Peptides against a protein of PDB entry 8HF1. Designs and how they scored, part 274

Target 1, 320 residues: chain A of PDB entry 8HF1
Amino acid sequence: NVMLYATKPTEVMVSFPHQEQVLTVTRLISAEIEKFYVSLDLMNIGVQPIRRSKSLQCLRDPSKKSFVKQLFNDFLYQMKEYGIYAASIAIISLIVEFDIKRRQAETLSVKLMHRTALTLCEKIRHLLVQKLQDMTYDDDDDNVNTEEVIMNFSTPKVQRFLMSLKVSFADKDPKDICCLVFVERRYTCKCIYGLLLNYIQSTPELRNVLTPQFMVGRNNISPDFESVLERKWQKSAIQQFRDGNANLMICSSVLEEGIDVQACNHVFILDPVKTFNMYVQSKGRARTTEAKFVLFTADKEREKTIQQIYQYRKAHNDIA

## One batch from the design tools (peptide; made by RFdiffusion4, then SolubleMPNN)

Design b2_p27_8_s1 (from b2_p27_8, 9 letters changed)
Fold by OpenDDE base, seed 1:
Structure b2_p27_8_s1 (fold): chain B 320 residues (1-320), chain A 27 residues (1-27)
Amino acid sequence: as target 1 above (320 residues)
Amino acid sequence: SSKEELEELDKKFKEATGESLIYLPDV
């Protein structure tokens, strides 16, 4: 029972400025997605056969349109919360998902719907990559994956997170590092993983220090959407982290399912702690006093976040 | 000490960001 361990990690909060910098490119992308939603609502895809998928989700969206909108809404969230650079990685996950669904389409109408979504994702990817390239003065360096580009096109939250990693782990022994990074959403794990791979590769002080991996929690809502490949990847990722072959694990909050991850010396909470269970489960991975539990908060939400953490601490101590 | 490690971390973070870390001490 994770509740029984009075884990006393050092709790640290990092503030970041709330910059609602709506760039022209983000406005254009949002407008293109909105236009696509209008077109999607007008699209006649017919009655889809109820696949005998026992998943409640397949029963809830017989039109498959709501799922398409969900993926684009999740992308818009990632672009807003993590920035243009993270969005350029996040859009690749949508491209992969819509290409799979296009190939699995039972009807021409559904195939066309996923093809139209895919074409929009390719357009969005081009707009994002072009914007990343516009900051590289050297026309010759096609490498949009520099530390500078990553930092400049990340939100203040992600900038502070990357700086916190660099300061915490620069030139350390990789064996002494056991780091968890918690994010709210499943798709954010892959996005932040891709961002970290590129950042670590571009940062000499981290290149041989941090070996990231990601784990997506089991989506209990749709076990059928977890490919056998994703389950194998999850098992492999956990095993690599247990064996010390990976020392940084990105996890979604859906770690409710009993994944016995080792005690870690660093736990980063990149997204707001919305529930007591999330607080207890994430903090319960930092078991020593030397362990660091790092929270990120917007300056405007700082006081509210501090009060919420103290309420969770009190509630945890009352149960322990 | 754990305190010295935190002070060094805060110093390095402040040098990098211009901002200090906010400690949430056990009250």
Scores: peptide ipSAE 0.354, ipTM 0.872, DockQ to the pose 0.797
Fold by OpenDDE base, seed 2:
Structure b2_p27_8_s1 (fold): chain B 320 residues (1-320), chain A 27 residues (1-27)
Amino acid sequence: as target 1 above (320 residues)
Amino acid sequence: SSKEELEELDKKFKEATGESLIYLPDV
């Protein structure tokens, strides 16, 4: 019996100050979204043809007002949790989605609803980009994608995450890196991926070191709603990560489905660990001899987070 | 050693952020 001593990863916690970036722009954007919700509630989109799709499918009808509100609520969450730079990337995903839905609209009323949502997204994008440009003193450098702009317009959590990446991986061999980054929400994967692409490109010490990919969780809803494109992209991203063509993978709750991801030497948990299963599964990917498992916590929640991790560790040892 | 790598990481992180890493040792 070779007891494969599963080398326990080194668990590290990074604290960050709880600063609400109270920017006037974030308040303005939130107020514009609330005004839009009032307008949206007054829109008569008619009785959508009840396609006799089974009961669970009715909640996520992409043509319904509730789905439009969900996308803007997810955007507001990303703006709050990751900052206005991340929000400038997140809004592009909404623009693409509402443009697709506008084109696919079966009725004029649904087409108008998606057009109104799209117009709001373009306004939000302009407000965000303008605010990012206000820090570039030089009129000639329209490049809002500098390390300085990314850092200054990111939340303290994201700042500490980016610094942790820089310190951990500066000037390393890309072959020696196998990194997972866990986030809670599906849409956060795309947002943080776009942020990391720009940050890596703006950071000389990381440009040829980190190659990011992302993996979006399969909707726990039937595989029938995953676009053929999303499934192809997910398979390609996983394959690139397995082949070592990508060395950093951003994941949501996908690991619950038993996606065979290789053993990693770094696991970052960007969002709070809310479940025992998430702790065990994410930690269980840090399998190399010197693997690091890195958590992020607000200073005010530090003690509570430490206690919760020790409770999960105890519970894991009691089952093992 | 893994310990020296962690000490170097903590040093570099302190230099970059002014903050220390918090280790969660096996208790």
Scores: peptide ipSAE 0.343, ipTM 0.865, DockQ to the pose 0.854
Fold by OpenDDE base, seed 4:
Structure b2_p27_8_s1 (fold): chain B 320 residues (1-320), chain A 27 residues (1-27)
Amino acid sequence: as target 1 above (320 residues)
Amino acid sequence: SSKEELEELDKKFKEATGESLIYLPDV
């Protein structure tokens, strides 16, 4: 009986302006993805023979197209929710995935499908990087990873998150920091991790203070498709965080998987809290009154979010 | 105190963003 000790962290909400910055580049990227979907629907990838190997539920050909669409839809979501800078990192994950799938393709048609997706990702990457460079005087790729560029090409939510990190952790002893950052989606973990690495490196006050790691939740749908590498990496990342070699962990719904993470003095919820379980599990990582549980909300959703948090508190107190 | 730390955090955040933190007290 792990008595869920009623953890009473200090709950803080950060509001951010709802700015739908519809940049021309984001419209162009969305239009290119839509054109690609039309082309993808017309592609005949054949019917792949169901190899009877128990572990390879050979995703039937419709599932291969659906997976490609899912990755681009997740990318579009990340671009919208986190901004162009985050999107420039997120697209690299798609490039890696489509290159793996291209190499693993059992048929020429599937290989060509993933190659076409990869070509689109490279075009998107170029469009994003070019837009990041519009604010830099120097054509050097290294100049796009400045604090200024990161901030300017991040959504208000991400800006407020980064500022919250800076204000919370500037010039602190790294040993005094144990921070969790919760995100909704698995792919967001990698994206925000890459963003944080660049932000920390560009921000002197956070250099050598924050050492981020990420953790992607297990894909319950296909634990067999979790590469041995991903499982090893997850174990390593958790161990580094437990050992204090990392003091900031970006995670998704990893807590549902029974991954025991130490008590943290900061818990950031970057994405909306959608469920009571998510609230309880994430808040349960902040165990002291000195611990901070930080929520982010759009100004328009502020009152609704406050009411929802109080409902979750009440429900939690009724169970504890 | 946890209150002083929060007030300091709010101050620093307001200085940085022009916005105040919203404390959600235990009811």
Scores: peptide ipSAE 0.328, ipTM 0.863, DockQ to the pose 0.782
Fold by OpenDDE base, seed 5:
Structure b2_p27_8_s1 (fold): chain B 320 residues (1-320), chain A 27 residues (1-27)
Amino acid sequence: as target 1 above (320 residues)
Amino acid sequence: SSKEELEELDKKFKEATGESLIYLPDV
C-alpha cells in the first residue's frame, strides 16, 4: 500500500511565466488542422463493417474519423503545452500511426482519409522544422537539436523543467539517480522522451548522467488490443529502470494501474495534479532519504496550486 | 545536510533562471 511509507519528501514548487507566445507558425498549423476537419467531415468513407474481432476499436470510432481528430487534438495540446520543439517530435508519432492505418485500410475511401491526414502531418512537420531552422545562423549546421534550439522553442514550463534537471543532476553519479517524471497524457511520454534524449545529448553535464526511458499507461482498452510490441516494450522499459540501465522514467497514470516501480529520490510532476490519488501515489514514489517532489505551476495559478497541495496534504494526514 | 543541499539547489536554480524555488514545508 503506497500510503504507508513514512518518508515525506521535500516538496518544491517551480513557477513559470504564463506566456501565451502566439507564434505565427502555431496559428498557421491550427488553421490547417481546422480546415482539414471541415474536409474530413465532408468525406464519405462509407459504412464500415463492424468486424466482431475489431469491435471494441470500431465501437470507439465507427467512422474512424473521431480517432483521426483525437490524434490531431492531442498534437495541438502538446504544441500548446510543451512548445514547437516538442511538437516537431510529436508529429512523427502521428505520421507513423497514419502510415500504419493507411496500409491497413480495407477500403479506398479509408485509405484516402489516412493519406490526407498523413499529407497534413508532413506539411506540419515541414512548417515546424523550418521554424526551428530559422535560429541556426550557420546555413551549414542543419542541427535543430542543440540546447539553444530546444530551449528557445520550448514553453516556459518545459524550459524550467529542463533547467531543474540540469541543476539537479549535472555531473552526478548516474547510480545515485532514480527519477520519475509524471505527465498527464499517454502521447506526452513519447514527445518528452524524444525531447530529453536530444537535450541530454546536447548537454555535456547530463550526457553520461541521465539515461531516460518512458512508460505508456495501459490504455483502458483491453490488454488484448495492446500490440505484443507495446507490451514487450513496457516490460523492457520497467526492467531497464529496475536494473539501473535507465535512471529517469517518464510515465502517465502508471501508478494507478498498479505498476510497481522502485523507490525514487526525485519525482517531477510536469503537468497539474488533478486528483488526491495522483498526489498521494506520485508523492509516495519519492521514498528515499532526502527525496524531492517537484511541482510546476504557472505564476497565475501559483496560489491556487499551493492551496490545493496543502488540502491534499491535510487529507492525507487525516487518513494516515 | 539536507538543508545545505536545498540551499545549494536554490542558489544554482536562481543563477540559471533568476527565480527562487518555492519550498512547501510541512505545517
Scores: peptide ipSAE 0.319, ipTM 0.857, DockQ to the pose 0.858

Design b2_p27_8_s2 (from b2_p27_8, 10 letters changed)
Fold by OpenDDE base, seed 1:
Structure b2_p27_8_s2 (fold): chain B 320 residues (1-320), chain A 27 residues (1-27)
Amino acid sequence: as target 1 above (320 residues)
Amino acid sequence: SSEEELKKLNERYKKATGEELEFLPEV
């Protein structure tokens, strides 16, 4: 019995300074969202007709107001956790979602609600893009996608993540890279994917090295056409990653649901490890020789993060 | 060696960020 000693990955912690972004633009955006919530609470939308094919979650929000608030709360979280550059990408996902919901609206009141949300997203997008352009001498939209703009308008966590990618993968052979990036939230996958596309395109050392892809969780909220597209996209993304046509995969908790991904040589955990299962499953993907498991922590949370990892290691050894 | 590769990785990271990588020991 050759006990294939699964080579344990090297665990790496990257610390970053906790900077509260005190930008006037982020305060303005937050204030506009809060004003919108007050207006949203005053909107009479009535009870939406329950279609028999709606998921259990669609049954729980008869006004669909909670879903609108959830998307803006997720946006505010992404702006805080990843920065205003990431927020400029994240807002596009809200625009797409609210446009779909506006078109699918069964009542004029719901259509108006999603239209008002969409108008706010367009205003937010404009405010973010203007702030990115303030650092560029040229008003051309393409000039906001430079390495410098991406770095300067990203949080310290994202800056350290991008530097970790550059240092890890600069001028390497693409075939020698199998990288996973774990994030907590579904919408963060798309946001970080868009950020990485622009960063890789603006970084000569990575342009022909990294080919990113993303995989988002099944939307438990909408059993509709979106779930079929998402399933097709997930299958295609996983297949591209298996075939080596993509060598970096951004994932949320979807890999916890038993999606079989190949053994990787790099696993990045961009968000805090909140569960034992997430720790074991993500670490269990770093199974190649010299595999690296990279964690990001704020300096203030460093000790707590280390203690949590040691608790998870102990619990894993007690089960094995 | 894997240790030399990790050292080179840390040196490259330190040069880029001014910070060192923390390698969590196996306990």
Scores: peptide ipSAE 0.329, ipTM 0.836, DockQ to the pose 0.876
Fold by OpenDDE base, seed 4:
Structure b2_p27_8_s2 (fold): chain B 320 residues (1-320), chain A 27 residues (1-27)
Amino acid sequence: as target 1 above (320 residues)
Amino acid sequence: SSEEELKKLNERYKKATGEELEFLPEV
């Protein structure tokens, strides 16, 4: 029995310039969200109709406002971390979520709250799309999904990520690719998935080479109908990746330890590695010969990132 | 060789971005 010692993946660090995207549109969007929070705090959602336990219901009403604020805060994070183009996709996810919550709303006040949130999302979407169009030289080509537009309206991190994908996978056989992309947040999976679909479609060298999927970690908190759809999607996405019908999977760090994903030849860590467990679990997926484990770091955080990776390597070797 | 592939990857990346890839050595 030749123990094929799983060759340790080559660890690659990609540096990116720390640029704060100080765009007027991002300031306007942030200001509109802040105004909305003031209005949201003043909204009387009322006490929800008494289903079984009174004490748990009074805790549910704050949870609805809190959930709305969480979604907009996650959007603001995505706009900051991934750029305007990614934000234009992320806002669609908020529109879908708020429309579901509007339809599920048991009270008129809750319906109105979600309707107001939707109206804000539509305004934000318009502001984002308008800004993406301002760089299209040809007034006639409404196609904001070009490689150039995607690159120009992405953060330096995302630009380096997309370029790393292009350089790594241009004109390769799709069968030779098994790629994971790790992100920190659940909502980032959908956003980066949508961005990658558009980028791949607009990049001839990646067209028919990369077939992306995404996996959203299980939301153990709400066993609602949404969680059933998400579980179905998650199972389908995993199966497509196992069957080779998808060769790139975007996943959050909340990969349940039990998701047996095949040995990958590429693992990209798009967001900072914050924990030893994330490092070990993600790196442990890069198991093929000549596997690459690619990290992204801001230039200012480069030394700290290197030191942290060496600490994680040492800790892993001390346990193994 | 894996080294030659990494070199080619770095050269392609440098050509595209003007930046070099940093390979973290095995310690």
Scores: peptide ipSAE 0.342, ipTM 0.847, DockQ to the pose 0.868
Fold by OpenDDE base, seed 3:
Order: sequence, then C-alpha cells, then structure tokens
Structure b2_p27_8_s2 (fold): chain B 320 residues (1-320), chain A 27 residues (1-27)
Amino acid sequence: as target 1 above (320 residues)
Amino acid sequence: SSEEELKKLNERYKKATGEELEFLPEV
C-alpha cells in the first residue's frame, strides 16, 4: 500500500517595508472626501416612501448615505493598501456605481446626492491621473501604464507581489501555470485585475505567459439579488480558468462558497490572513506537486504573522 | 530536487529585489 502522501505546499513568506507613503495628493484626496462627508450629513434626502414591494432592498441599504460613505471608505482603503496607481483604477468603479445609482434615483434629492458623489470621483480621478503623468518626461506620452509608473506608484506590498509574479512566471509555458491570488475585499479583485492587465502588457516576459481573470464572490445575499451581468461574468471567468484560457484567478474570500476550482501550483495571499478558515481553504487550493503558498507581510508584523501560521498549522493537524 | 528549485527561486528573487525569500518548512 503506497500511501500517496499528498505533498503539502511549500509556504513562502515575502516581507515588505512598512512605508507610509504620505504623498500630497493622497492627503488632498482624503481631505476632499472628509469635506464631502460633512456636506453629505447636511443633505436632506427626505423620508423615502417604503414601497412595500421593495422591503428586501430597504433591509439591504437602510441608509443610502451609509452606502455612499462605504464606497469612499473602500476607495481610501485601496489607495492606502495598494497605492495611487491602483486607486486610479478603483475610482472608475465608483464612477460607474454612482452613475448607475444616479440614473436609478427615485427622488431629485437622491439623484443630486449621487451626482455630487460622482463629481467628487471625477475630481479624484483627475488628481490621480495628473500625479501619474508627472513621471512621464515626454509631455506627448499620455501612457501612464508603463512598468515603471505602475511600480513607482504602487505600495511596497504590491511591488513585492509584482516582482514575485515576474520571478515565478517569466518565460514559462502558460499551460504549466495555475495561479490563485486571494484578496480580502470584493472591490480589490477588480482593482488588482486592472493593475495586472496593465503590468502584464508592459512586461514582455509575462505578456504571453499570464492571462488573468477575476471572480467577484457571490454576495451572501440570495442569488436572486445578484445582477444577471455579474453572474454571467463569474460563470465565464470560472469556465475560462477551468478550460486553461486563463491561468491566473484573482478571488476574494468567496472560493469558500464551494466554487470547485482545479488544483493550483501557486497561491498568493495578497492581504493578511485573518481567519483559520481562510488559511485552510486558500492553502487547500495549492495541491499540485511542488505547489507554493505565498504570504505577504510587513516587516513590523513578520513575527506575529509567523506565530499565527504556526498556530494555524497546529490547529489544522489537531483536526485532521 | 524540490530543494534545488526553491534555492533557484530564492536566488532569482534575491537578484531582483536584494531580499531573500523566507521558506516556512513543515516541522
């Protein structure tokens, strides 16, 4: 009886310097969002008539102001955690969402609220793009999507992630790659996907090697409330990854929800592992021979991260 | 060997970043 010992993945930790990049532009953007919150709190959006047929929607978003603040708080988080380049992509998602909400507004006051949020997003986008252009010495090259611009306007975490991808996958056969990238937040999936598309296009060693996709997880709220477009996108992205038409998948924590993804040879955890379940489920996707499970940690959090991994390993061995 | 592959990966990463990869072996 040859016990096929399933070879456990090699766990790799990548450290990055804790740099608080205090750029003038990030301070300006934060201050403009704070001013907007003061203005938003003063806005009278009226008592919305509870149409009985939309009771379930009212339970989802009890405060339309709270949802607007959540989107800007998620943007501020992405700008801090991933950098200005990632923020320039993330702001487009806010523009799209606020334009949809503006069009769907049942009252003039709600329409005006979403219009004011949209105008702020357009101002933020302009400030971000202008800052990305400050590094292009050629006044004529509007192309802010170079490897240099991406690297210089990314956080140390994202820089180490991109370098780890380049070192791991440069000039490899695309068929030999099955890579997962885990992120905490749903909005980060789209942001990191857009960043990776531009990085891969600007990096010759990766252009014909990596084909990324992203999966926005199902909202734990009933499948009836997912847009038909989001469900169609998820199904298409998963199918492309299963068929080998995509070899890198960016996921939020939702691979927990029973999405049968093939065994991968690389799993990257871009955000901190916060739970034992996240550790076991993400590590459990690295099942091929010589599979790698790669974690990113700030230097200041390195010891705490190592201790947490050993605790999770012990707990996993005690239940197995 | 898997160990030689990890060594080559570390050497490539060190050449690109100036930093070493930290492998967390199974105890």
Scores: peptide ipSAE 0.344, ipTM 0.846, DockQ to the pose 0.840
Fold by OpenDDE base, seed 5:
Structure b2_p27_8_s2 (fold): chain B 320 residues (1-320), chain A 27 residues (1-27)
Amino acid sequence: as target 1 above (320 residues)
Amino acid sequence: SSEEELKKLNERYKKATGEELEFLPEV
């Protein structure tokens, strides 16, 4: 019996200080969103006719207010978890979505609601960009995408993640890299992708080494409600990663059964591992010789994280 | 060796951050 020693990845834990970033700008943005929610609740958008909105999301909230609140809540999460720099990228995705919804609005009241949300996003973007510029002597927009600005306006978690990438991959052959980065939320994939593009471009040791891509897991809503564009983009992103045209893939779910991704030599878990299934499936992608499975934990949660990993290891061994 | 590679990784990380990597041993 050749025990196929399944090459167990080396598990690495990276600790980071739990800093509640008490920035005046983040408090101001949160307060502006809260004021907007009060105004949004007072908006009478009328009863939306059930028949016209083919999306299950519009069936759940005829007011479309829940969708607006969801996008801002996801933005607030990204600003808190990843920092101001990541938030400056995340807000662009909200601007694009609310502009689409404003143009698609069948009623003046719904059009006005999405316009008000868009105006708030533009104000938030201005506040974020202004704060990024406070550290740059030159008013030029190009100066906000430096390694220094990215690091200074990122949370300790993101700082340790970026440093872990730099230390792991500096001056390596791109062909020797097959990296997965797992995040919890769908919208985080695109935000971290944009952050990584700017960081890699600003870091000479990584510029020709890492080529990132992202993949959003299937929406918890039927694949029939995924836009044709999202499905085409997912297929293209997976193909680029298979062909080696991308060597770092950011994903929000463990690649569902049937997305065959090659064996990876690095797996980063940027957000807390919340389920046994996520642990087993993400770790199960680190299959190459000397593969690394890297976890990030706040110092306060270190012991709890260690105990959770040992519980998952035990549970995996009891099933195997 | 894989151990020497991990040691070099830890040394590089420590030089960059002032912090050590924690390797979770197989139990």
Scores: peptide ipSAE 0.343, ipTM 0.847, DockQ to the pose 0.883

